# Ledger of designs, part 73: peptides against a protein of PDB entry 5K2M

Target 1, 273 residues: chain A of PDB entry 5K2M
Amino acid sequence: MRIGITYTVLRREEMAIKERAGEFGEVVMLHEDDLLFPGNYDLDVVIIRNVSHFKALYTARLFESEGIPTVNSSRLIFEAGDKLFATLRLAGKVPVPEWKAALSEGGALRVPDSLGYPLVSKPVFGSWGRLLAKVNDRDSLEAVLEHRKWMKNPLYGIHYFQEFVEKPGRDIRSYVIGGEFVGAIYRYSNHWITNTARGGKAEPCSDPEVEELSVKAWEAFGEGALAIDIFESEKGLLVNEVNPNMEFKNAARVTGADMAGKLVEYAVEVAKT

## One batch from the design tools (peptide; made by RFdiffusion4, then SolubleMPNN)

Design b2_p15_1_s1 (from b2_p15_1, 7 letters changed)
Fold by OpenDDE base, seed 4:
Structure b2_p15_1_s1 (fold): chain B 273 residues (1-273), chain A 15 residues (1-15)
Amino acid sequence: as target 1 above (273 residues)
Amino acid sequence: TEEEEELVERAREEV
């Protein structure tokens, strides 16, 4: 068994994945600078840990083109890493926040007629709450839309909106790998963006409803390793988004779950199929 | 390390 691990930065997650992968076979660490295609990669599977969504997506697809399976697959990265495409999958299986998509400014200006205010503007791609905006009024909506016109990436012209969900000063992040629930955490913040990457406190979440919902959310995609962001709302639990390029250092530390081991075990299973 | 944090932050600025 030869396990590739692609990475941008050697984080605690990549170190843990490397260590656990070493128990199953030979580990080949592949920094982004080492990646050239077409290549002659002698690998049975590649664990994709590139920080950029697009670099991860293209890296996965490039290895797959050489007959090397990836964790996650390029399909999963594509569908789960796009917030709109992820919402389309999730909405058929689990409760999600109310959402609207618009393909023009004129369409986006009508979103409040359906969602009201406040609403949340999201880019379809991006992590750590990047370019999330709580839009409280028309003036704020117009400002967000104007700024989007000047952004270089055409995907910023895809307008994705959600209802603003009032949260109890926290959200939930769960982890499902190969269809198995691995663990969950509460992420605390006084800000409406509760992401622990911005200095939020993490605590273990032990809730059977979270576990069940997390598995159902994973089943909307049907493969790979996903972090799942869940909101506690007045309507009950809502699946906000999924992440096919999960950070788990805080979750592993807080829960004691072997997230790196579970990811490697799944990658070894994928290599054998 | 501060260097690791800077590298991670720089990588987070990448799309």
Scores: peptide ipSAE 0.072, ipTM 0.781, DockQ to the pose 0.106
Fold by OpenDDE base, seed 3:
Structure b2_p15_1_s1 (fold): chain B 273 residues (1-273), chain A 15 residues (1-15)
Amino acid sequence: as target 1 above (273 residues)
Amino acid sequence: TEEEEELVERAREEV
């Protein structure tokens, strides 16, 4: 078996995936600079670890066009990596925060009539809480919409909003690979954005309700490896978003779960189908 | 450092 690994940066995750993939076959590391298409790639499967959502999506689709399966698939990256498309999948299967989408400024100005204040403005793409805004009033909403109007990327004209969820100073990140729950962590922060990439602490989460909800959230997509972000709210557990290009160094360290091994095992299964 | 890795990761998603 020949396992490709595409990457932008050799992180702890990519090093662990490379090491574990070496137990199953020959490993071919492919930096973004090495990727030219069409190409004669002799690979049974490719693990997609490009940092950019769009680079990951196009890389997956390009390998699939050569008849090489990918983990994750371009379909999963497309549906899970867009916050609005992910919400559309999740909302049919699991509890999610209340949300609205608007396609114009005039539509966006009516969102508070349904969600109230405070609300959260999100871009449909991007990581680490980038361009998240807590909007407390009309003046703040008008300011966010005005700034979005001057952003060059047309995707910033897709206005996605959620209710503001009061959290207990933490959120949950769980991991589901091939339909199996692998582990979960609490992410602690004094800020309403609880991402560990902003200096938050991680602790193991051992909650059977989180495990069950995480598997159900994965079943909304039905394939691949997903990180799942869950909120503890007054309404119970809410699935906020999913990530088809998960970071897991903190989760692997804190839980002791072999996330890299589970990802490679799943990629080997995909190669055999 | 984990912080430096995360800063590099963030800077590369913007490109």
Scores: peptide ipSAE 0.015, ipTM 0.579, DockQ to the pose 0.137
Fold by OpenDDE base, seed 2:
Structure b2_p15_1_s1 (fold): chain B 273 residues (1-273), chain A 15 residues (1-15)
Amino acid sequence: as target 1 above (273 residues)
Amino acid sequence: TEEEEELVERAREEV
């Protein structure tokens, strides 16, 4: 078996994936600078670890065009990596924060009539809480919309909003790989954005409701490896978003779960189908 | 490493 691993930066996750993949076969590390298509790659499966959502999406689709399966698939990256498309999948299976989408400024200005204030403005793409805005009033909404007009990427003209969820100074990140729950962590932060990539503390989460909800959230997509972001709200557990390009170094360290091994095992299964 | 964090942060600036 020949296992490709595409990457932008050799992080702790990519090192762990490489090490575990070496137990199953030959490992081919592919930096973004090495990726030329068509390339006639001799690989049984590729693990996609590109940092950029779009680079990951296109890389996966390019390998699939050569008949090489990817983990995650380009389909999963596309549907799970877009916050709005992910919400559309999740909302049919699990509780999600109340949301609205608007395709114009005039539409976006009516969102508070449905969600009220405070609300959260999110770009449909982007990681680590980038361009998240807590919008407390009309003036703040107008400012966010004005700034979006001057952003060069047309996807910033897709206005995605959620209700503001009051959280207990933390959120939950769970991990589901091939439909198996692998583990979960609490992410602590003094800021309303609880992402550990911004200096949050991680602690283990052992909650059967989190496990059940995480598997149901994964079943909304039905393939691959996902990190599931869950809020503890006054309404109960809410699935906020999923990540098909997960960081797991903190979760693996805190839980002791072999997340890299589980990802490689799943990639080996995908290679055999 | 600080260098790894800087590389990841730069890669995060790319959408």
Scores: peptide ipSAE 0.064, ipTM 0.778, DockQ to the pose 0.137; fails the geometry check
Fold by OpenDDE base, seed 1:
Structure b2_p15_1_s1 (fold): chain B 273 residues (1-273), chain A 15 residues (1-15)
Amino acid sequence: as target 1 above (273 residues)
Amino acid sequence: TEEEEELVERAREEV
């Protein structure tokens, strides 16, 4: 078996994936600079680890066009990596925070009539809380919408809003690979944006309700490897978003789960299908 | 490392 691994930066995750993939076959590391298409790739499967959502999406689709399956698939990256498309999948199976989408400023200005204040403005794409805004009032909404008009990417004209969820100073990140729950962590933050990249403490999460909800959230997509972000709310557990290009170094360290091994095992199963 | 974080951040700014 020949396993490709595409990457932008050789992180701890990519090193662990490489090491575990070496137990199953020959490993071919492919930096973004090595990716030219059409190409004659002799690979049974490719693990997609490009940092950019769009680079990951196009890389997956390009390998699929050569008849090489990818983990994750271009379909999964597309649907899970867009916050609005992910919400559309999730909302049919699991509790999600209340949301609205608007396709114009005039539509967006009416979102508070349905969600109230405070609300959260999100771009449909992006990571690490980039361009997230807590909108407490009309003046803040108008400011966010005005700034969006001057952004060059047309996807910033897709206005996605969510209710502001009061959290207990933490959120949950779980991991589901091939439909198997692998582990979960609490991410602590004093800021309303919980992100481990901002120096948040991680602790193990051992909650059967989190495990069950995480598997159901994965089943909304029905394939691949997902990190799942869950909120503890007054309404109970809410699935906020999923990530088809997961970071897991902190989760693997804290839980002791073999997330890299589980990802490789799933990629080997995909290669045999 | 700080260098790894900077490389990841730059790679994520490249939309």
Scores: peptide ipSAE 0.071, ipTM 0.779, DockQ to the pose 0.139; fails the geometry check

Design b2_p15_1_s2 (from b2_p15_1, 8 letters changed)
Fold by OpenDDE base, seed 3:
Structure b2_p15_1_s2 (fold): chain B 273 residues (1-273), chain A 15 residues (1-15)
Amino acid sequence: as target 1 above (273 residues)
Amino acid sequence: TEEEEELVEEARKEV
């Protein structure tokens, strides 16, 4: 078996995936600079670890066009990596924060009539809480919409909003790979944006309700490896978003779960189908 | 780590 691993930067996750993949076969590391298509790749499966959502999406689709399966698939990356498309999948299966989408400024200005204030403005793409805004009033909404007009990327004209969820100074990140729950962590932050990439502490989360909800959230997509972001709210657990390009170094460290091994095992299964 | 901040900055530049 020949296992490709595409990457932008060799992180702790990519090193762990490489090490575990070496137990199953030959490992071919593919930096983004090595990726030319069409190409003659002799690979049974490719693990997609490109940092960019769009680079990951296009890389997966390009390998699939050569008849090489990917983990994650281009379909999963497309549906899970867009916050609005992910919400559309999740909302039919699990509790999610209340949301609205608008395709114009005039539509966006009516969102508070349904969600009220405070609300959260999100871009449909991007990571680490980039361009998240807590919008407390009309003046703040108008300011966010005005700034979005001057952003050159047309995807910033897709206005996605959620209710503001009061959280207990933490959120939950769980991991589901091939339909198996692998582990979960609490992410602590004094800021309303809880992210470990911003210096938050992580602790193990051992909650059967989180495990059950995480598996149900994965079943909304039905394939691949997902990180799942869950909020503890006054109305119970809410699935906020999923990530098809997960970081797991903190979760692996804190839980002791072999997330890299589980990802490789799943990729080997995908290669055999 | 500085490497984590660089990765976050690169991922900030990469849409």
Scores: peptide ipSAE 0.016, ipTM 0.574, DockQ to the pose 0.201
Fold by OpenDDE base, seed 1:
Structure b2_p15_1_s2 (fold): chain B 273 residues (1-273), chain A 15 residues (1-15)
Amino acid sequence: as target 1 above (273 residues)
Amino acid sequence: TEEEEELVEEARKEV
């Protein structure tokens, strides 16, 4: 078996995936600079670890066009990596924060009539809380919409909003790979954005409700490896978003779960189908 | 971490 691993930066995750993949076969590390298509890749499967959502998506589709399966698939990356498309999948299976989408400024200005204030403005793409805004009033909504008009990417004209969820100073990140729950962590932060990339403490999460909800959230997509972001709310657990290109360094360290091994095992299964 | 800051910066350039 020959296992490709595409990457932008060699992180602890990519090193762990490489090490584990070596137990199953030959490992071919493919930096973004090594990727040219069409190509004669002699690979049975490719693990996609490109940092960019769009680079990951296109890389997956390009390998699939060569008859090489990918983990994650281009379909999964597309649907899970877009916050609105992910919400559309999730909302059919699991509780999600109340949301609205608008396709114009005039539509967006009516979102508070349904969600009230405060609300959260999100771009449909992006990571690490980038361009998240807590919108407390009309003036801040108008400011966010005005700024979006001057943004060059047409996807910024897709207005996605959620209710503001009051959280207990933390959120949950769980991991589901091939339909198996692998582990979960609490991410602590004094800020309403609880992302670990901003210096949050991580602790193990051992909650059967989180495990069950995480598997159901994965089943909304039905394939691949997903990190799942869950909120503890007054309404109960809410699935906020999923990530088809998970960071797991902190989660693996804190839980002791072999997330890299589980990802490789799943990729080997995909290669055999 | 420095690594997380670098990743955030790379992710900012790719959009």
Scores: peptide ipSAE 0.016, ipTM 0.571, DockQ to the pose 0.200
Fold by OpenDDE base, seed 5:
Structure b2_p15_1_s2 (fold): chain B 273 residues (1-273), chain A 15 residues (1-15)
Amino acid sequence: as target 1 above (273 residues)
Amino acid sequence: TEEEEELVEEARKEV
């Protein structure tokens, strides 16, 4: 078996994936600079670890065009990596925060009539809480919409809004790979955006309700490896978003879960189908 | 790209 690993930067995750993949076969590390298509790649599967969502999506689709399966698939990266498309999958299977989508400024200005204030403005793409805005009033909504109008990417004209969820100073990140729950962590933050990049503590999460909800959230997509962001709310657990290009270095460290091994095992399974 | 450098620098800080 020959296992490709595409990457932008060798992070702890890519190093762990490389090490574990070496137990199953020959490992071919493929930096973004090495990727030319069409190509004659002799690979049984490719693990996609490109940092950019779009580079990951296109890389996956390019390998699939050569008849090489990818983990994650281009389909999963596309559907899970877009917050609106992910919400459309999730909303029929699991509790999600209340949301609205609008395709114009005039539509977006009516969102508070349904969601009220405060609400959260989210871009449909992007990671690390970038361009998240807590919108407390009409003036703030108008400001966000005005700024979006001047952004060059037309995807910023897709207005996705969510209810503001009061969290207990933390959120949950769980990991599901091939339909198996691998582990979960609490991420602590004093900010309404719980992002571990802001120096939050991580602790193991051992909650059967989180495990069950995480598996159901994965089943909304039905394939691949997903990180799942869950909110603890007054309404119970809510699935906020999923990530098809998961970071797991601290989750693996904190839980002791073999996330890299589980990802490789799943990629080996995909290669055999 | 500048966006990728920011992403990588953010990813280095993330979990």
Scores: peptide ipSAE 0.018, ipTM 0.553, DockQ to the pose 0.414; fails the geometry check
Fold by OpenDDE base, seed 4:
Structure b2_p15_1_s2 (fold): chain B 273 residues (1-273), chain A 15 residues (1-15)
Amino acid sequence: as target 1 above (273 residues)
Amino acid sequence: TEEEEELVEEARKEV
């Protein structure tokens, strides 16, 4: 068994994955600078840990083109890493926040007629709450739309909106790998954007409803390793988004779950199929 | 942290 691990930055997650992968076979660390295609990669599977969504997507697809399976697959990265495509998958299986998509400014200006205010503007791609806007009124909506026109990436012309969900000063992040629930945490934040990268406290979440919902959310995609972001709302639990390029250092520390081991075990399973 | 700064910088290159 030869296990590739692609990475941008050697984080705690990549170190843990490397260590656990070493128990199953030979580990080949592949920094982004080492990646050239087509190549003669002698690998049974590649664990994709590139920080960039697009780099991860293209890296996965390039290895797959050489007959090497990836965790996650390019399909999963594509569908789960796009907030709108993820919403389309999730909405058929689990409760999600109310959402609208518009393909023009004129369409986007009508979104409040359905969602009301406040609403949340999201880019379809990007991490760490980047370019999330709480839109409280018409003037704020117009400003967000104007700024989007000057952004060079054409994907910023895809206008994705959600209802603003009032949260109890926290959200839930769960982890599902190969269809198995691995663990969940509460992420505490005084900001409406809950992100552990901003110094939020993490605590274990032990809720059977979260476990069941997390597995159902994973089943909307049907493969791979996902982090799942869940909101506690007045309407009950809502699946906000999924992440096919999960950070888990805080969750692993807080829950004691062997997330790196579970990811490697799944990658070894994928290599054998 | 330096790690967080690197991650934020890499994340900015996606834009």
Scores: peptide ipSAE 0.016, ipTM 0.558, DockQ to the pose 0.199

Design b2_p15_1_s3 (from b2_p15_1, 7 letters changed)
Fold by OpenDDE base, seed 3:
Structure b2_p15_1_s3 (fold): chain B 273 residues (1-273), chain A 15 residues (1-15)
Amino acid sequence: as target 1 above (273 residues)
Amino acid sequence: TEEEEEAVRRAKEEV
C-alpha cells in the first residue's frame, strides 16, 4: 500500500495523517510544488489536504485521471466545497436554513421579499466566515451588491443568501468519515459568526440527534470525509454547510477521537475497491 | 507557528 498525501502547509492534521498512514503502508508526502501532471505516480490512493478549494479539486481530478482514487474525490470536493451546491444536496435530506440564490443584482434585490430581513449574504466559496454579511435592510443589501460588482472573480456574481439564524452563542461541528460518525464539538463565540479559527472555545458535543443528523447529512453526498456545520435554532437543528477539506485539530484535541486514523482507514478501504 | 498560520491564511485567500 502506497499512500499519497497532498498538502499546501504541513499542519497538525497533515502530521497526524502522515503518522497514521505510516502504519498501513509507505507514505509519500506531496507538496503543491511537487505536483506536476501527467506524473506517472505510483500510488494506491491519495489523501487530498491542499488548503485551497480549487487546488484540492483540481489535484483530486488530476490523480483520478491517472486511475488513482482520492480522499476526498473530485466529485465530493466539487459538490460539498461550494455552499450552493452543498445546499442543493442537503436540502433534499436534512433540515437547512431557508435560502435563496440569485444570478443578477435585480434578482438579488427581490430575495428579501421571500427571506425577509435580517438575511445573510454568503460567497459560494471560502472559509472562516470570509465575506459573510448580515444584511439588516435594503440599504445594506444595495451596498453588498454594489461591492460584489467590483470583485473581479465571476463567482462573486452568484448571489447566495440564507435566513439569519439566531444561535445560542455557539454552533456545532461534527465529523463523518465513510458514513461513520467520528465526533462533534460545540464552537463558542460572542459574534454571530462562530468559528474556532477566530479564537472561539471548543467543547465536546455528545448529542444523539446531532449524530443522527450528521450521518444523514453525509448520506446526501454518499462518500468521503466531511465536517458538518450544524446550527441550534428555534426550529431545531439545521445543517448550515459541509466541508470536504476539514480542519480537525481542535475537535481531535477536545473529543479525543482519532480523526486522522479514521481518515487513513477510509483511504485504505477506497484503495482496495 | 505564526508563519504556518499565515501561510494557511494566504493559501485560503487564493481560494
Scores: peptide ipSAE 0.336, ipTM 0.882, DockQ to the pose 0.140
Fold by OpenDDE base, seed 1:
Structure b2_p15_1_s3 (fold): chain B 273 residues (1-273), chain A 15 residues (1-15)
Amino acid sequence: as target 1 above (273 residues)
Amino acid sequence: TEEEEEAVRRAKEEV
């Protein structure tokens, strides 16, 4: 068994994955600078840990073109890493926040007619709450749309909106790998954007309803390793988004769950299929 | 480290 690990930054997660992969076979660390295609890679599976969504997507697809399976697959990275495509999968299986998509400014200006105010404007790509806007009124909507016209990336012309969900000063992040629930945490924040990357406290979440919902959310995609972001709302639990390139250092520390081991075990299973 | 967090931030800014 030869296990590749692609990475941009050697984080605590990549170190843990490397260590656990060494128990199953030979480990080949591949920095982004080492990745040239086509190439003669002698690997049974590749664990994708590139920080960029698009670099991860293309890296996965390039290895798959060489006949080498990846964790996650390019299909999963594509569908789960886009907030709109992820919503399309999730909405068929689990409760999600109410959402609208518009393909023009004129379409976007009509979104409040369906969802009301306040809204959340989201780019379809991006992490750590970048370019998330709470849109309380028409003037704020017009300002967000005006700024989007001057953004050079054509994906900023895809207007994704969600209802504003009032949260109890926290959200939930769960982890499902190969269909197995591995663990969950609460992420505390005084800001409406809850993210541990912004200095939020993490605590263990032990809730059977979260576990069941997390597995159902994973089943919407049917493969790979996902972090799942869940909101506690007045309507109950809502699956907000998924991440096919999860950070887990805080979750592993707080829960004691062997997330790196479970990821490697799943990659070894994928290599054998 | 702060340098690692900055490197991750930069890599995430490249999309």
Scores: peptide ipSAE 0.347, ipTM 0.886, DockQ to the pose 0.140
Fold by OpenDDE base, seed 5:
Parts: sequence; structure tokens; C-alpha cells
Structure b2_p15_1_s3 (fold): chain B 273 residues (1-273), chain A 15 residues (1-15)
Amino acid sequence: as target 1 above (273 residues)
Amino acid sequence: TEEEEEAVRRAKEEV
């Protein structure tokens, strides 16, 4: 078996994946600078670890065009990596924060009539809580919409909003790979955006309700490796978002779970189907 | 490393 690993930056995750993949076969590390298509890649599967969502999506689709399966698939990266498309999958299976989407400013200005204030404005793409806005009033909503007009990417014209969820100074990140729950962590932050990439502490989460909800959230997509962001709310657990390009260094360290091994095992299964 | 974290940050900023 020959296992490709595409990457932008050789992180702890990519090092761990490389090490574990070496137990199953020959490992081919593919930096973004080495990727040319069409190409004659002699690979049974490719693990996609490109940092950019779009680079990951296109890389996956390019390998799939050569008849090489990818983990994650281009389909999963596309559906899970877009917050709105992910919400559309999740909302039919698991509790999610109340949400609205608008395709114009005139539509967006009516969102508070349904969600009230405070609400959260999200771009449909992006990592680490980038361009998240807590919108407390009409003036703040108008400002967010005005700023988005001047953003060059047309995807910023897709207006996605959620209710503001009061959280207990933390959120949950779980990991599901091939339908198996691998582990979960609490992410602590004094800010309403709880992200470990912003200096939050991580602790193990051992909650059977989180495990069950995480598996159900994965089943909304039905394939691949996902990190799942869950909120503890007054309404119970809510699945906020999923990530098809998961960082797991903190979760692996804190839980002791072999997340890299589980990802490789799943990639080996995909290569055999 | 700090350099790796900065490289990841830059790559994520490119979307």
C-alpha cells in the first residue's frame, strides 16, 4: 500500500499521520509545491492535510480525478467545510443553534425579526473564529453588512447568522473518524469565541451524551474524519460546526487518543473499497 | 515552533 499525505505545513498532526502511516505501507509526503496535475501518482489513497480549505478541496478533487480516493473526500470537504452547507446536513439529524441565511442586505436586515439580538454573524468559510461578529443591535448589524460589501470575495455576500449561545466559559470539540468516536475535549476561554488556537486551555471530555451526539453529527455526512464543535447551552447540547480539516494535536495530547492512527486506519479502509 | 505557527496562520489567511 502506498499512502500519500498532502500538506502545506509539516505540523505535529502531519508528523503523527506520517509515522502511523509508515506502519501500513510506503508513505509519500507531498508538499503543495510538489503537486502537479494531471499526474501519474502511484498511490492507493491520499490523506488531505492542506491548511487552506480551498486548496484541500481542489487537491482532493484532483486526486479523485486520477482515480485515487482521498481522506477526506472532496464531497465531504465541500459540505462540511462550508458552515451553511454543514448546517443544512446537521439540522436534519442533531440539535443546532437557531440560524438564518440571507442572500442580500435587505434579507439580512430582517434576520433579527426571527432570531432577535444578540446574534452571531459568520462567514460560510474560515477558521479560528475569523470574521465572527457578535451583533448586539441594528447599528452593529448595519456595520457588519457595510463592511462585507467592500470584501472582494463574493462568498462574503452569503449572510449566515446564528443565535448567540451563552456558554459556560467553554465549548466541546469531539472527533469522529469512520463513524467511530475517538475522543473529545473541553476548550476553555474567557471570550465568547472558545478556540484553542486563541490560547484556550484544553481538558478531556468524557460525556456519553457528547459521544452519542458526535456520532449522530458525523452520520449527517456519512463519511470521513470530522472534528465537531459542540456548545453546552441552556437548551442542551448544540452542534455548532464541523471541520473536515481537523487540528488534533491538543486533543491527542490531552485525551491520549491515537487520532493519527485512527485517521490512517480509516484511510487504509478507504483504499481497500 | 513559532515559525510553523506563523506559517499555518499565513496559510489559513490565504483561505
Scores: peptide ipSAE 0.348, ipTM 0.886, DockQ to the pose 0.139
Fold by OpenDDE base, seed 4:
Structure b2_p15_1_s3 (fold): chain B 273 residues (1-273), chain A 15 residues (1-15)
Amino acid sequence: as target 1 above (273 residues)
Amino acid sequence: TEEEEEAVRRAKEEV
């Protein structure tokens, strides 16, 4: 068994994955600077840990073109890493926040007619709550739309909105790998954007409803390793988004779950199929 | 480290 690990930055997660992968076979660390295609890679599977969504997506697809399976697959990275495409999968299986998509400014200006105010503007890509806006009124909506016109990436012209969900000063991050629930945490924040990368505290979440919902959310995609963001709302639990390029250092520390081991075990399973 | 956090930040800014 030869296990590749692609990475941009050697984080605690990549170190843990490397260590656990070493128990199953030979480990080949591949920095982004080492990646040239087409290539002659002698690998049974590649664990994708590129920080950029697009670099991860293209890296996965490039290895797959060489006949090497990846964790996650390029399909999963594509569908789960885009907030709108993820919503399209999730909405058929689990409760999600009310959402609207528009393909023009004129379409986006009508979104409040359906969602009301406040609403949340999201880019379809990005992490750590980057370019999330709580839009409280028409003037704020117009400002967000105007700013989007000056953004160079054409994907910023895809207007994705959600209802604003009132949360109890926290959200839930769960982890599902190969269809198995691995663990969950509460992420505390005084800001409406709950993210541990912004200094939020993490605590263990032990809730059977979270476990069940997390597995169902994973089943909307049907493969790979996902982090799942869940809101506690007045309507009950809502699956907000998924992440196919999960950070887990805080969750592993807080829960004691062997998330790196579970990811490697799944990658070894994928290599054998 | 602060350098690693900054490297991750930069890499995440490269969408």
Scores: peptide ipSAE 0.355, ipTM 0.889, DockQ to the pose 0.140

